# Designs tried in a protein design run: peptides against a protein of PDB entry 5HDT. Part 4

Target 1, 163 residues: chain A of PDB entry 5HDT
Amino acid sequence: MVVKTFMDMDQDSEEEKELYLNLALHLASDFFLKHPDKDVRLLVACCLADIFRIYAPEAPYTSPDKLKDIFMFITRQLKGLEDTKSPQFNRYFYLLENIAWVKSYNICFELEDSNEIFTQLYRTLFSVINNGHNQKVHMHMVDLMSSIICEGDTVSQELLDTV
Target 2, 163 residues: chain A of PDB entry 5HDT as posed
Amino acid sequence: MVVKTFMDMDQDSEEEKELYLNLALHLASDFFLKHPDKDVRLLVACCLADIFRIYAPEAPHTSPDKLKDIFMFITRQLKGLEDTKSPQFNRYFYLLENIAWVKSYNICFELEDSNEIFTQLYRTLFSVINNGHNQKVHMHMVDLMSSIICEGDTVSQELLDTV

## One batch from the design tools (peptide; made by RFdiffusion4, then SolubleMPNN)

Design b1_p8_4_s4 (from b1_p8_4, 6 letters changed)
Fold by OpenDDE base, seed 1:
Structure b1_p8_4_s4 (fold): chain B 163 residues (1-163), chain A 8 residues (1-8)
Amino acid sequence: as target 1 above (163 residues)
Amino acid sequence: KVYLYVAP
């Protein structure tokens, strides 16, 4: 199973990283990013998050357009955090925890459309955050947002005014 | 060592 393969892989697993590199690249194709099944898209997002983790600090995706597509895709999946009672919430939590810990969105600072990506991320998180989320969820959301604001040098004024 | 992505 692809999901399990990347989930269980460590950052220092050089042999495995090389072996599954082509699969990692294929998972970012439009076929998977635009898959009609919501649960499949969530699994794809988790795999992509794991891929960013495994290959840190150098993601295997080199195309700026592809990177934008991936982060916009991941951002859309985070909307699933709104329903804490969903049977898939644990996977949404995994996605959030991963991207917050790895700081994968820092890749976006090198992209021309970084402001668009960050704006969509903040709008999404603000739309789903509520008092029903436990402390860990809130912590990861805050870590994700504060890292971008505090560590970035090119965040738009519009985004800053929103915070 | 743990590797993370660092902002420029």
Scores: peptide ipSAE 0.559, ipTM 0.927, DockQ to the pose 0.256
Fold by OpenDDE base, seed 3:
Structure b1_p8_4_s4 (fold): chain B 163 residues (1-163), chain A 8 residues (1-8)
Amino acid sequence: as target 1 above (163 residues)
Amino acid sequence: KVYLYVAP
């Protein structure tokens, strides 16, 4: 299974990283980002998060437009964190944990529309955070938001108003 | 060694 392949792969697995590079590029295609099935989109998001992890610090996606699409896509999936009783919650948690730990959103600082991406991320996180989330979920959400403000450069007033 | 993404 493709999902398991990327999930189990380490950053120093050079031969495997080369072997599955073309698959990683295919997973970022519009076909998968715009897939009509919500569960498939979640799986795609998790795979993309794993791909960022595996290839860090050099993501295989080089197009600024493609990177923007990917991070806007991942941000939309994070809305699924709202329902802690969902059968897919653990997979949403995996997505959150991964992007927080790997700091994949730091890639966005090099994008022209970084403020739009970060603003949408903050709005999404604030919209889904609730008392039903355990400490780990809260910690990852805070880690994401704190890292962007503390490690980044100038952010828009709109983003500051969101915080 | 663990690799992460860093801000520029």
Scores: peptide ipSAE 0.575, ipTM 0.931, DockQ to the pose 0.236
Fold by OpenDDE base, seed 4:
Structure b1_p8_4_s4 (fold): chain B 163 residues (1-163), chain A 8 residues (1-8)
Amino acid sequence: as target 1 above (163 residues)
Amino acid sequence: KVYLYVAP
């Protein structure tokens, strides 16, 4: 399965990274980002998160528009953290843990629409935070938000007002 | 070594 392939791959797997590069690019296509199945979209998000992890610090996506689409897509998936009793919660947790640890959203600082992306991220996280989450979930949420605020040289006032 | 993304 594609999900397991990227999940099991590490950052030092240079030959595999080259081999699966085209697949990584294909997974960011509109076909997958706009897939009608919610569970498929979650799997796609996890794959994309793993792709960012594997290729760090150089994501394979070169189009700013595509990067924006990806991060807006991932942000929308994080809404699934709201239901801690969902059978898919562990995958949402994986997604959160990954993007928090890898700091993948730092890529967005180079995008023209970074403020929009960060604002949507914070709004999404605050909409689901404190909904029966354990300490680990809270820590990842805080880490994700803190990295953007503390590491960014320029943050919009709108984003600061959201925090 | 672990690689992460960093802000500009």
Scores: peptide ipSAE 0.568, ipTM 0.929, DockQ to the pose 0.255
Fold by OpenDDE base, seed 2:
Structure b1_p8_4_s4 (fold): chain B 163 residues (1-163), chain A 8 residues (1-8)
Amino acid sequence: as target 1 above (163 residues)
Amino acid sequence: KVYLYVAP
């Protein structure tokens, strides 16, 4: 299974990283990003998060437009955090934990549309955050948001209005 | 060593 392959891969697995590079690039195609199955999209998001983790500090995606699409896609999947009782919640948690840990959204600082991406991330997180989430979920959400504010040189007024 | 992404 592709999901398991990337999940189990280490950052130091140079031969495997080279072997699965084409697959990593293929997973970012519109076919997967716009897949009609919600569960498939979640799996794709987790794979992409793992790919960012594995290839850190240099993601294999070079196109700014593709990177924007990926992070907007991942952001949309985070909406699934709203239901803590969902059977898929653990995978949504994995996605959140991964992107917070690896700080993958820092890639977006090099993108012209970084403010748009961050704004959507903040809006999504504030939309789903609730008292039903445990402390770990809250910590990862706060880590994501605070890291972006602290590491960014400037923050748009629109983003500030979201916070 | 764990690699993370760093803001420019």
Scores: peptide ipSAE 0.574, ipTM 0.931, DockQ to the pose 0.255

Design b1_p8_5_s1 (from b1_p8_5, 5 letters changed)
Fold by OpenDDE base, seed 4:
Structure b1_p8_5_s1 (fold): chain B 163 residues (1-163), chain A 8 residues (1-8)
Amino acid sequence: as target 1 above (163 residues)
Amino acid sequence: MKGMVVAE
Protein backbone atom coordinates (compact mmCIF):
# COMPACT_ATOMS: atom_id res chain seq x y z
CA MET B 1 0.00 0.00 0.00
CA VAL B 2 2.69 2.49 0.97
CA VAL B 3 4.76 1.68 -2.10
CA LYS B 4 1.86 2.29 -4.43
CA THR B 5 0.92 5.50 -2.67
CA PHE B 6 4.26 7.15 -3.31
CA MET B 7 4.56 5.75 -6.81
CA ASP B 8 1.26 7.32 -7.81
CA MET B 9 1.71 10.61 -5.99
CA ASP B 10 2.01 13.70 -8.14
CA GLN B 11 4.78 16.18 -7.55
CA ASP B 12 2.33 19.05 -7.86
CA SER B 13 0.00 17.81 -5.16
CA GLU B 14 1.02 19.98 -2.25
CA GLU B 15 -1.74 18.71 -0.02
CA GLU B 16 -0.65 15.11 -0.43
CA LYS B 17 3.00 16.00 0.05
CA GLU B 18 2.18 17.55 3.37
CA LEU B 19 -0.15 14.76 4.36
CA TYR B 20 2.42 12.04 3.84
CA LEU B 21 5.40 13.92 5.21
CA ASN B 22 5.39 11.98 8.45
CA LEU B 23 5.18 8.71 6.57
CA ALA B 24 8.15 9.75 4.45
CA LEU B 25 10.13 10.49 7.58
CA HIS B 26 9.23 7.17 9.15
CA LEU B 27 10.36 5.26 6.07
CA ALA B 28 13.85 6.58 6.66
CA SER B 29 14.00 5.17 10.18
CA ASP B 30 16.52 2.53 11.14
CA PHE B 31 13.65 0.08 11.40
CA PHE B 32 13.25 0.17 7.62
CA LEU B 33 16.82 0.91 6.59
CA LYS B 34 18.05 -2.06 8.59
CA HIS B 35 15.13 -4.33 7.91
CA PRO B 36 16.22 -7.98 7.84
CA ASP B 37 14.26 -8.81 4.67
CA LYS B 38 16.14 -7.98 1.48
CA ASP B 39 12.96 -7.56 -0.53
CA VAL B 40 11.57 -5.17 2.03
CA ARG B 41 14.75 -3.11 1.89
CA LEU B 42 14.39 -2.91 -1.88
CA LEU B 43 10.82 -1.71 -1.56
CA VAL B 44 11.92 0.84 1.01
CA ALA B 45 14.60 2.06 -1.37
CA CYS B 46 12.04 2.48 -4.13
CA CYS B 47 9.77 4.39 -1.80
CA LEU B 48 12.63 6.64 -0.76
CA ALA B 49 13.47 7.23 -4.41
CA ASP B 50 9.87 8.21 -5.04
CA ILE B 51 9.97 10.53 -2.06
CA PHE B 52 13.02 12.27 -3.47
CA ARG B 53 11.24 12.52 -6.80
CA ILE B 54 8.09 13.97 -5.26
CA TYR B 55 9.87 16.53 -3.12
CA ALA B 56 12.58 17.44 -5.64
CA PRO B 57 14.62 19.56 -5.66
CA GLU B 58 14.37 19.49 -1.87
CA ALA B 59 14.05 16.57 0.51
CA PRO B 60 11.85 16.23 3.56
CA TYR B 61 14.82 14.99 5.58
CA THR B 62 16.54 17.77 7.46
CA SER B 63 19.35 15.82 9.08
CA PRO B 64 22.55 15.56 7.06
CA ASP B 65 23.37 12.34 8.85
CA LYS B 66 20.01 10.89 7.92
CA LEU B 67 20.46 11.89 4.29
CA LYS B 68 23.83 10.20 4.25
CA ASP B 69 22.35 7.06 5.74
CA ILE B 70 19.59 7.05 3.14
CA PHE B 71 21.88 7.40 0.16
CA MET B 72 24.33 4.86 1.48
CA PHE B 73 21.33 2.58 1.94
CA ILE B 74 20.09 3.16 -1.60
CA THR B 75 23.60 2.57 -2.91
CA ARG B 76 23.73 -0.79 -1.20
CA GLN B 77 20.43 -1.78 -2.80
CA LEU B 78 21.80 -1.01 -6.26
CA LYS B 79 24.04 -4.05 -5.90
CA GLY B 80 20.98 -6.05 -6.84
CA LEU B 81 21.31 -4.83 -10.42
CA GLU B 82 24.09 -7.36 -10.95
CA ASP B 83 21.69 -10.27 -11.48
CA THR B 84 19.64 -9.53 -14.57
CA LYS B 85 17.73 -12.77 -14.18
CA SER B 86 16.52 -12.07 -10.67
CA PRO B 87 12.76 -11.86 -10.18
CA GLN B 88 13.39 -8.53 -8.48
CA PHE B 89 15.47 -7.08 -11.30
CA ASN B 90 12.65 -4.94 -12.66
CA ARG B 91 12.28 -3.31 -9.28
CA TYR B 92 15.99 -2.63 -9.15
CA PHE B 93 15.63 -1.15 -12.61
CA TYR B 94 12.87 1.10 -11.35
CA LEU B 95 15.11 2.28 -8.56
CA LEU B 96 17.96 3.02 -10.95
CA GLU B 97 15.75 4.74 -13.50
CA ASN B 98 14.15 6.92 -10.86
CA ILE B 99 17.28 8.14 -9.12
CA ALA B 100 19.03 8.68 -12.45
CA TRP B 101 16.19 10.70 -13.93
CA VAL B 102 15.56 12.77 -10.84
CA LYS B 103 19.28 13.16 -10.14
CA SER B 104 18.47 12.46 -6.52
CA TYR B 105 22.09 12.07 -5.48
CA ASN B 106 22.73 15.72 -6.32
CA ILE B 107 21.27 16.54 -2.93
CA CYS B 108 24.42 15.01 -1.50
CA PHE B 109 26.59 17.87 -2.76
CA GLU B 110 25.48 19.79 0.29
CA LEU B 111 26.71 17.07 2.63
CA GLU B 112 30.15 17.03 4.18
CA ASP B 113 30.59 13.40 3.25
CA SER B 114 29.48 13.81 -0.37
CA ASN B 115 32.69 12.36 -1.78
CA GLU B 116 32.29 9.27 0.34
CA ILE B 117 28.74 8.80 -0.89
CA PHE B 118 29.67 9.31 -4.54
CA THR B 119 32.69 7.05 -4.26
CA GLN B 120 30.57 4.25 -2.88
CA LEU B 121 27.98 4.81 -5.58
CA TYR B 122 30.56 4.60 -8.36
CA ARG B 123 32.20 1.53 -6.90
CA THR B 124 28.82 -0.13 -6.64
CA LEU B 125 27.73 0.72 -10.16
CA PHE B 126 30.99 -0.37 -11.73
CA SER B 127 30.84 -3.60 -9.79
CA VAL B 128 27.39 -4.50 -11.09
CA ILE B 129 27.69 -3.36 -14.72
CA ASN B 130 27.79 -6.36 -17.03
CA ASN B 131 27.01 -7.37 -20.59
CA GLY B 132 23.67 -8.80 -19.56
CA HIS B 133 22.25 -5.33 -19.00
CA ASN B 134 20.22 -3.82 -21.82
CA GLN B 135 20.95 -0.43 -23.31
CA LYS B 136 18.52 1.39 -21.04
CA VAL B 137 20.18 0.08 -17.91
CA HIS B 138 23.57 1.14 -19.21
CA MET B 139 22.21 4.54 -20.13
CA HIS B 140 20.78 5.14 -16.68
CA MET B 141 24.00 4.07 -15.01
CA VAL B 142 26.02 6.40 -17.20
CA ASP B 143 23.56 9.23 -16.71
CA LEU B 144 23.71 8.81 -12.96
CA MET B 145 27.49 8.81 -12.83
CA SER B 146 28.11 11.53 -15.40
CA SER B 147 25.63 13.90 -13.80
CA ILE B 148 27.51 13.79 -10.53
CA ILE B 149 30.88 14.36 -12.18
CA CYS B 150 29.59 17.22 -14.29
CA GLU B 151 27.79 18.98 -11.46
CA GLY B 152 30.61 18.69 -8.95
CA ASP B 153 33.05 21.55 -8.65
CA THR B 154 35.74 19.31 -7.29
CA VAL B 155 36.17 15.58 -7.25
CA SER B 156 38.27 13.73 -4.73
CA GLN B 157 41.19 11.64 -5.85
CA GLU B 158 39.48 8.60 -4.45
CA LEU B 159 36.46 9.23 -6.64
CA LEU B 160 38.68 9.75 -9.66
CA ASP B 161 40.41 6.48 -8.93
CA THR B 162 37.02 4.80 -8.89
CA VAL B 163 36.07 6.07 -12.34
CA MET A 1 8.67 13.87 -13.74
CA LYS A 2 10.64 16.83 -12.52
CA GLY A 3 14.31 16.51 -11.80
CA MET A 4 16.59 18.28 -9.42
CA VAL A 5 17.18 21.97 -9.91
CA VAL A 6 20.73 23.04 -9.22
CA ALA A 7 20.98 26.42 -7.61
CA GLU A 8 23.25 28.94 -9.29
Scores: peptide ipSAE 0.012, ipTM 0.589, DockQ to the pose 0.196
Fold by OpenDDE base, seed 1:
Structure b1_p8_5_s1 (fold): chain B 163 residues (1-163), chain A 8 residues (1-8)
Amino acid sequence: as target 1 above (163 residues)
Amino acid sequence: MKGMVVAE
């Protein structure tokens, strides 16, 4: 129910955004980010991606540390893109499509640890990308990485070495 | 799906 609610919510639904603000904040708790079940973590990641979409260009998470935790968490979930035949692949695809389209990671430019986040993202994407992925998956991966390069004023040498 | 809104 919660997942579907966020998926169907529009950015301009101010009353709904206010109503579910507390839920959005709770979804970023360690209870969910460190949940032992990988399917639960995937659903949480999708919800978080939807939250970023709904509240774009801002985020309800005001703590830089929390934002870092969230994006590092989402990055870890993207490892699931490697298995294209997994029953959960469509959800991983949704996660990728969402964060690429919304440019959710662009929020990280305001964080001191943005280079670490982007480096981990690039390493993860390059580790999972393969010829088994269809054109749409490749496109979203490229869009996600290109957006960060294009929007960033400066790129660390470490990030360049990762590419 | 709605993309990121750019703040004016």
Scores: peptide ipSAE 0.011, ipTM 0.579, DockQ to the pose 0.208
Fold by OpenDDE base, seed 3:
Structure b1_p8_5_s1 (fold): chain B 163 residues (1-163), chain A 8 residues (1-8)
Amino acid sequence: as target 1 above (163 residues)
Amino acid sequence: MKGMVVAE
């Protein structure tokens, strides 16, 4: 129910955005980010990606530490892209497609630890990319990484070493 | 899906 609600919601539906704001905030709690079930964590990541899409360009999360936790969490879920034959691959694809299209990670430029977040993202993507991925997956990965490079003001040496 | 809107 919750997953479908956010997936179908439009950015210009102000009444619905206000109605489900508290739920969006609750989904970023440690209860969900540290949930023991990996399938639940994947669903949470997809919901969070939808929340970023719906509330773009501004996230409803006001805490920089919370934003960092969320993006580090989403980055860890992207590891699941490594297995193209997994029953959950379609959801991993949706997660990748969403965050690449929306450019959700660009919110991280306002964070002090942006370089750490981007470094972990690049390391994760390079660790899972393989010849078994179709062209769309490759394009989304490249779009995600190139957007950060093109729009970033500074790049750390550590990030450069990962490329 | 709609992309992120950048304010100028």
Scores: peptide ipSAE 0.012, ipTM 0.581, DockQ to the pose 0.191
Fold by OpenDDE base, seed 5:
Structure b1_p8_5_s1 (fold): chain B 163 residues (1-163), chain A 8 residues (1-8)
Amino acid sequence: as target 1 above (163 residues)
Amino acid sequence: MKGMVVAE
């Protein structure tokens, strides 16, 4: 399984990184980002999160537009965190934990549309956060948002209004 | 997992 392959891959495995580079690029195609099945999209998001982890601090995606599409896509998947009783919640948790720990969204600081990406992220997180989430979920959400604020040189008024 | 190092 593709998901398991990327989960088990180490950041220091240069041979494997080269071997799966084309797969990483293919996973960011419209075929997967616009896949009609929501479970497939969640799995794709988890794979993309692992790809960012594996290739950190860089990313194999060279197109700014593609990077924007990927992070907007991941942001949309985070909406699934709202239902803590969902059978898929563990995968949503994994997605959140991964991107928070790796600080994956920090790649977006190099993008022209970074403020749009961060604004959508914050709006999404604030829309799904609730008292039903355990402490770990809350911590990851806070870590994710605070890391972006702390490392950002400029924050748009729109982003500030979102917080 | 390892965190990303942001270049300044």
Scores: peptide ipSAE 0.012, ipTM 0.593, DockQ to the pose 0.194

Design b1_p8_5_s2 (from b1_p8_5, 4 letters changed)
Fold by OpenDDE base, seed 1:
Structure b1_p8_5_s2 (fold): chain B 163 residues (1-163), chain A 8 residues (1-8)
Amino acid sequence: as target 1 above (163 residues)
Amino acid sequence: MKGMVVEE
């Protein structure tokens, strides 16, 4: 229910955005971010990605610490992209496609720990990228990484060394 | 649908 609700919601549906605000906030709780089930965490990540899409260019999460937790969480889920034969790969693909297209990570530029977030993202993507991925996956990975480099004011030396 | 707007 929750996944479908956010997937189908339009960005210009202001009334619906207000209606589901509390749910959006609840999905970012430690209960979901630290859920022991990997499949549940993947679904949560997809929902969070949809929330960022729906509320773009803003986000309902105002706490810098919470935003950091969310993006570190999403980054950890992207490790699942490594196994292209997994039954869950399509959901990992959806997650990647969404965050790349929306440029969700760009909100992190406002965070003090942006360089840490971006560094972890790049390390994760480079750890999972392989020749088994189709062109679309490669494209989204490149789009995601290049957007951050091109639009960022400053990039840490550590991030540059990672690239 | 629109992505995030980054202020340059």
Scores: peptide ipSAE 0.011, ipTM 0.550, DockQ to the pose 0.194
Fold by OpenDDE base, seed 2:
Structure b1_p8_5_s2 (fold): chain B 163 residues (1-163), chain A 8 residues (1-8)
Amino acid sequence: as target 1 above (163 residues)
Amino acid sequence: MKGMVVEE
C-alpha cells in the first residue's frame, strides 16, 4: 500500500504532499532503514526514491545526518543490482532508474559528507556492474555517475581513485 | 515529472 501510494503521487499535488509528509518522515526512521528483511528494505528504498522525486528539488528531510543515512542506505540497496535473475531485480531497476532520472543524489552536494556518499555510490556501482546488465541499466548507471561528476565543484582524490 | 534542479 505505501509503495503504491508514493509511486502514484504527483509532484504537483501539494495537498497530498502535506498529507503524507509524516509518513515520509517515518519511512526514514531507523526502524525501516535497519529493518531485518531485505525485501522490506528494498521497498523502503523505492519509497524513499519516490519521496525525493515527489518533493524535488527539496526534501522533507531537513537533517544533514538523516539525509546522509538515507543515501548510504539507498546505496547499500543498489548492491542488489548484481543478480539480474533475481525476482526482485525489477524493483532494483526501478530504484536505479528513479534516482538516476531525478538526480536524487545531487541533493548531497549540500552535505558536508558529500564526497563520502559519492565514493560509496561509485564503489557500489562498479562492484555490481557486469556483462549481464542490459543497455538500460548501464545507461542509468552512467547517467547517475556522470551527473555527479559534471555538477560537482570539486572531486576528492578518494573519489578519483574510485573512478 | 521534474528532476532535481541543478544549480550552476
Scores: peptide ipSAE 0.011, ipTM 0.557, DockQ to the pose 0.195
Fold by OpenDDE base, seed 4:
Structure b1_p8_5_s2 (fold): chain B 163 residues (1-163), chain A 8 residues (1-8)
Amino acid sequence: as target 1 above (163 residues)
Amino acid sequence: MKGMVVEE
């Protein structure tokens, strides 16, 4: 399965990174990003997170528009963190943990619409955070948001209003 | 494994 392939791949496997580059690019297509099945979209998001991890600090996606689409897509998936009792929660946790640890969103600083991306991320995280989340979930959310704030030279008023 | 590299 594609999910397992990227999950098991490490950053030092240059041959595999090259071999699966085309697959990584295809996963960012509208076919997958706009897939009608919510569970499929979650799996796609996890794969994309793994791709960012594997290729960090760079990404195989060269189009700024595509990168924006991907991060807006991932942000939408994070809404699934709201239900801690969902059978899919562990996968949402994996997504959060991965992007927080890798600091995947920091690549967005190079994008023209970075403030929009970060604003949507913060709004999403604050909308889903609740007392049902354990300390690890809270820590990942804080780490994710703090990394962006601390590394950003400027923060828009809209972003400040969200924080 | 490594994350994003912060440029200083």
Scores: peptide ipSAE 0.011, ipTM 0.550, DockQ to the pose 0.198
Fold by OpenDDE base, seed 3:
Parts: sequence; structure tokens; C-alpha cells
Structure b1_p8_5_s2 (fold): chain B 163 residues (1-163), chain A 8 residues (1-8)
Amino acid sequence: as target 1 above (163 residues)
Amino acid sequence: MKGMVVEE
């Protein structure tokens, strides 16, 4: 119910965005981010990606620490892209496609720890990239990484060393 | 679905 609600929500519906604001905040709680079930964590990540899409260009999360936790969490879920034969692969693909299209990670440029977030993202993507991925997956990964490099005024040496 | 609006 919750995942479908956010997936189908209209970005221009301010009344609905206000109505579900508290739910969006609760989905970013430690209860969900540290949930023991891997499938639940993936659903949470997809829901968070939809929330970023709906509220773009702003996020409903005002705490820099919370935003960092969320993007580190999403980055950890992207490890699931490594197994193209997994029953959950289509949902991992949805997560990748969404965050690449929306450019969700670009909100991290306002965070002091942006370099840490981007470095971890690049390390994760390079660790899971393999020849089993089709052209669309590769394109989304490249788009995601390139958008960050192109929109950043400066890129840290550590990030460059990761590439 | 619209992307983030980034000021360039």
C-alpha cells in the first residue's frame, strides 16, 4: 500500500504531498533503514526514491544527517544489482532508473559530507558492474555518475581515484 | 516524472 501510494502520487498535488509528509518522514526512520529483511530494505529504498521524485527539487527531509543516512542506505541497496538473475532484479533496476533519471543524489551537493557519499556510490557501482548487465543498466549507471561529475564545481582527488 | 531542477 505505502509503496504504491507514493509511486502513483502526482508531483503537482500539494494537498497529497502535505498529507503524506509524516509518512515520508517515518519511512526514513532507523526502524526501516535498519530493517533486518533485505526485501523490505529494497522496498524502502524504492519508496524513498519515489519520495525524492515527488518532492523534487526539494526533499522533505531537513536534517543533513538524515539525508546522509538515506543516501548511504540507498547506495548499500544498489549492491543488489550484481545478480541479474535475482527475482528482485527488476526492483533494483527500478531503483537505479529512478535515481538516475531524477538525479536524486545531486541534492547531496548541499551536504558537507557529499564527497563521502559520492565516493561510496562510485565504489559500489564499480563493484557490481559486470558483463551480464544490459545496455540500459550500463547507461543508467553512467548517467548517474556523469551527472554528479558534470554538475560538481570541484571533484575531490579521492573521488577521482575511485573512477 | 520530472527530474530535479538544478540551477546551472
Scores: peptide ipSAE 0.011, ipTM 0.552, DockQ to the pose 0.185

Design b1_p8_5_s3 (from b1_p8_5, 4 letters changed)
Fold by OpenDDE base, seed 3:
Structure b1_p8_5_s3 (fold): chain B 163 residues (1-163), chain A 8 residues (1-8)
Amino acid sequence: as target 1 above (163 residues)
Amino acid sequence: MKGMRVAE
């Protein structure tokens, strides 16, 4: 119910965005980010990606620490892209496609810990990239990484050397 | 920088 609600919500639905603001905030709580069920964490990640899409360009999360936690959490879920035969792969694909299209990680440029977030993202993506992925998956991964490099005026040299 | 407003 919750995941479908955010997935179907329009960016111009201001009254609905206000109505579900508290729910969006609660979905970023430790209860969900540290949930023991891997499938639940994936659903939470997809819901958070949809929340970023709906509220773009401004995230409803005002705490820099909370934003860092969310993006580190989403990054950890992307590890699931490694198994292309998993029943959950389509949902991992949705997560990747969404955050790449919306350029969700670009919010992190305003965070002091952006370098840590981007470094962990690149490490994760390079660890799961393989020849079993189709062209669309590869394209989204490249788009996600390239957007950060091309739009970041002050991307660290250490990160660039890792690429 | 912020995320894009996406037209669905």
Scores: peptide ipSAE 0.035, ipTM 0.713, DockQ to the pose 0.560
Fold by OpenDDE base, seed 5:
Structure b1_p8_5_s3 (fold): chain B 163 residues (1-163), chain A 8 residues (1-8)
Amino acid sequence: as target 1 above (163 residues)
Amino acid sequence: MKGMRVAE
């Protein structure tokens, strides 16, 4: 399983990182980012999160447009956090935990459209956050948002209005 | 999990 492969991989495995680089690149293709199956998209998002973890601090994706697409894609998947009773919630939790811990979105500061990405992220998180979430979920959401605010010296007024 | 993109 591709998902397990990336989950079990660490950052120091240079040979493995090289071996699975093409797979990582393929997972970011439109075929997967625009896949019609919601569960597939969730799995893809988790894989992408692991890829960011493994290759941190540098993503294997060189195209800024591709990076934008990926993070906008991941952001859309985070909407699934709203339903705490879903059988897939654990995977949504994994996604959130991963990207928060790794601070994956901070790579977006290098992108021209960083403000758009962060705005959409914050809007999404605030749209799904509710009292049904346990403390860990809330903590990861806060960690994710605060890390971006702390790293960015300048934030757009639109983003500030979102918070 | 190992490694963060940026240090805390």
Scores: peptide ipSAE 0.043, ipTM 0.736, DockQ to the pose 0.224
Fold by OpenDDE base, seed 2:
Structure b1_p8_5_s3 (fold): chain B 163 residues (1-163), chain A 8 residues (1-8)
Amino acid sequence: as target 1 above (163 residues)
Amino acid sequence: MKGMRVAE
């Protein structure tokens, strides 16, 4: 129900954005980010991706530490892209497609630990990318990584070593 | 730079 609610919400639905703001904030709590069920964590990641889409360019999460936690969390979920035959792959694809299209990670440029976040993202993507992925998956991965490289003012040596 | 608003 929660997944469907945010998935169907429009960026211009101001009243709904206000109505579900508290829910959006609660979804970023440690209870959900550290949930023991991996399928639940995937659903949470998709919801968070939708929340970033809906509230773009301003995420409802104002704490830099919380934003870091969220993006590190989303990055960890992207490991699920490695198994293209998983029943959950379509949802992992949705997550990738969403964050690439919205350029959600670009919010991280305002964070002090942006290079750490981007490094972890790149390492994760390169660890799961394989020849079994179709062209669309590759396209989204490239779009995601290219956007960060092109729009970033500086790139750390650690990130360069990852690329 | 922040995430972009996209047409849905």
Scores: peptide ipSAE 0.038, ipTM 0.723, DockQ to the pose 0.586
Fold by OpenDDE base, seed 4:
Structure b1_p8_5_s3 (fold): chain B 163 residues (1-163), chain A 8 residues (1-8)
Amino acid sequence: as target 1 above (163 residues)
Amino acid sequence: MKGMRVAE
């Protein structure tokens, strides 16, 4: 399965990275980003997170517009963290853990609409955080937000109001 | 900066 393929791949798999580059690009197509099935979108988000991990510190997506779409897409999926009792929660956790550890969103600093992306991320995280989350979930959320604030030279007032 | 290694 595609999900397992990218999950098991590491940064040192140069031949595999080249081999699956086209697949990585296809996963970012509107067909997948706008897929009607919520569970499929979650799987796509996890794959995209793995792709960012594998190709870090760069990404195979060269279009700024595409990168924006991807991160806005991932941000929307993070809303699923709100229900800790969902059967899909562990996959949402994986998504959060991955993007936090990799610092995937930091690639957005080069994007024109970075402030919009970060603002939406922060709004989403604060909207879903609750007392049902264990300490690890909270730590990943904090790590994700802190890495952006600490590395950003400038932050919009709207983002500051969210923090 | 991203936390992952740079591939050389």
Scores: peptide ipSAE 0.034, ipTM 0.705, DockQ to the pose 0.378

Design b1_p8_5_s4 (from b1_p8_5, 4 letters changed)
Fold by OpenDDE base, seed 4:
Structure b1_p8_5_s4 (fold): chain B 163 residues (1-163), chain A 8 residues (1-8)
Amino acid sequence: as target 1 above (163 residues)
Amino acid sequence: MKGMAVEE
């Protein structure tokens, strides 16, 4: 499966990175980002997170608009963290853990609409965080948010209002 | 594995 392929890829495998570049680009197409199946969208998000991990600190996506779409898409998937009893929770956890550890959203600082992306991320995370989450989930959420705040030279008022 | 580079 595509998911397993990217999960098992190593950052140091240049040959594999080149081989699957086209696949990585296709996964960011509207066909996948707007897929009607919620579970498919979650899997796509996990794959995209793995792609960011593999290609870090860069990304194979050259279009700023595409990058924005991807991160807004990932942000929407994080809403699924709210239900800790969901059968898909472990995959949402994987998504969160990955993007937090890699600091994937930091690439958004290069985008014109970075503040919009970060604002939506913070709103989403604060909306889903609850006492049902274990300590690891809380830590990843905090790590993700704090990393963005710490690296940003300026924070918009809208973002501050979200925090 | 490595994460995103932090800008100086």
Scores: peptide ipSAE 0.012, ipTM 0.578, DockQ to the pose 0.197
Fold by OpenDDE base, seed 3:
Structure b1_p8_5_s4 (fold): chain B 163 residues (1-163), chain A 8 residues (1-8)
Amino acid sequence: as target 1 above (163 residues)
Amino acid sequence: MKGMAVEE
């Protein structure tokens, strides 16, 4: 129910965004980010991606530490893209497509630890890219990485070493 | 639908 609620929510409905603000904050709690079930963590990641989409360009999360935790969490879930034959692959694709289109990671430029977040993202994507991925998956991965490079004034040496 | 705002 919660997953569908955020997926279908209108970005232009300020009343609804205010109503579900507490739920959005609760979904980023350690209970969900550290949930033992891998499928639950994937659903949580998709919900968080939808929250970033709905509240763009401002995330409802005000703590820099919490934002870092969320994006490091999403990055870890992207490892699931490696298995193109998994029954959950379509949901991993949804996650990738969403964060690439919304440019969700660009909010990390406001964070002190942005270089760490971007480095981990690039390392993860390069580790899962393979010839089994179709053109759309490759395009979303490239769009996600290029958006970060284009938005930033400079690229750290550590990030360059990852590429 | 709108994406994340670009600072530039």
Scores: peptide ipSAE 0.012, ipTM 0.581, DockQ to the pose 0.203
Fold by OpenDDE base, seed 1:
Structure b1_p8_5_s4 (fold): chain B 163 residues (1-163), chain A 8 residues (1-8)
Amino acid sequence: as target 1 above (163 residues)
Amino acid sequence: MKGMAVEE
């Protein structure tokens, strides 16, 4: 129910945004981010991506530490893109498509640890990208990485070395 | 879907 609720929510529905604000905040708790079930973590990541989409260009998460935790969490979930034959691949695709389209990671530019987040993202994407991925997956990965490079004022040498 | 605003 929760997954469908955020997936179907319109960005322009201010009343619904307010109604589900507490739920959005709760989904970013350690209980969900550190959940032992991989499928649950994937669903949580998709919900978080939807939350970023709904509240864009802002986010309901005001704590820099919490934002860092969320994006590091999402980055870890993207490892699931490596297996194109997985029954869960469509959900990993949804996650990638969403964060690439929305440019969700752009909020990280305001974080002190942005370079760490972006470096980990690039390492993860390069580790999972392969010729088994269709053109759409490749495009989303490229869009996600190129957007960060093009829109960032400064890119650390460490990030450049990762590319 | 609306993307995040690019800070220009």
Scores: peptide ipSAE 0.011, ipTM 0.578, DockQ to the pose 0.198
Fold by OpenDDE base, seed 5:
Structure b1_p8_5_s4 (fold): chain B 163 residues (1-163), chain A 8 residues (1-8)
Amino acid sequence: as target 1 above (163 residues)
Amino acid sequence: MKGMAVEE
């Protein structure tokens, strides 16, 4: 299983990072980002989150357009956090926990379209947050948003209006 | 494990 492969990978293993680089790049292809199956997209998002963790503080994706596509994709998957009773909720939780802990979205500050990405992230998180979420989910959501606010010196009015 | 560092 591809998900398990990246989940178990050590950040300090340069040989493993090189070995699975092509797989990491392949997972970011349109085939997976635009896959019609919702469960497949969730698995892909988790793999991508693990890839960002493994390669932190850098990413194996050199194209700004590709990075934008990936983070917009991950943001769309976070909508699945809304239903706390879903059988897939634990996997959505894993996705949230990972990207919050790693501060994965902070790499987007290098992108020209960072404001668009952050705006969509904030809109998504505020749209899905509800009273059914436990304290851990709330903390991860807050940590994710706070990290971006603390890192960013220049925030657009649109982003401020979203908060 | 390593995360991204906050610049500020």
Scores: peptide ipSAE 0.012, ipTM 0.582, DockQ to the pose 0.198

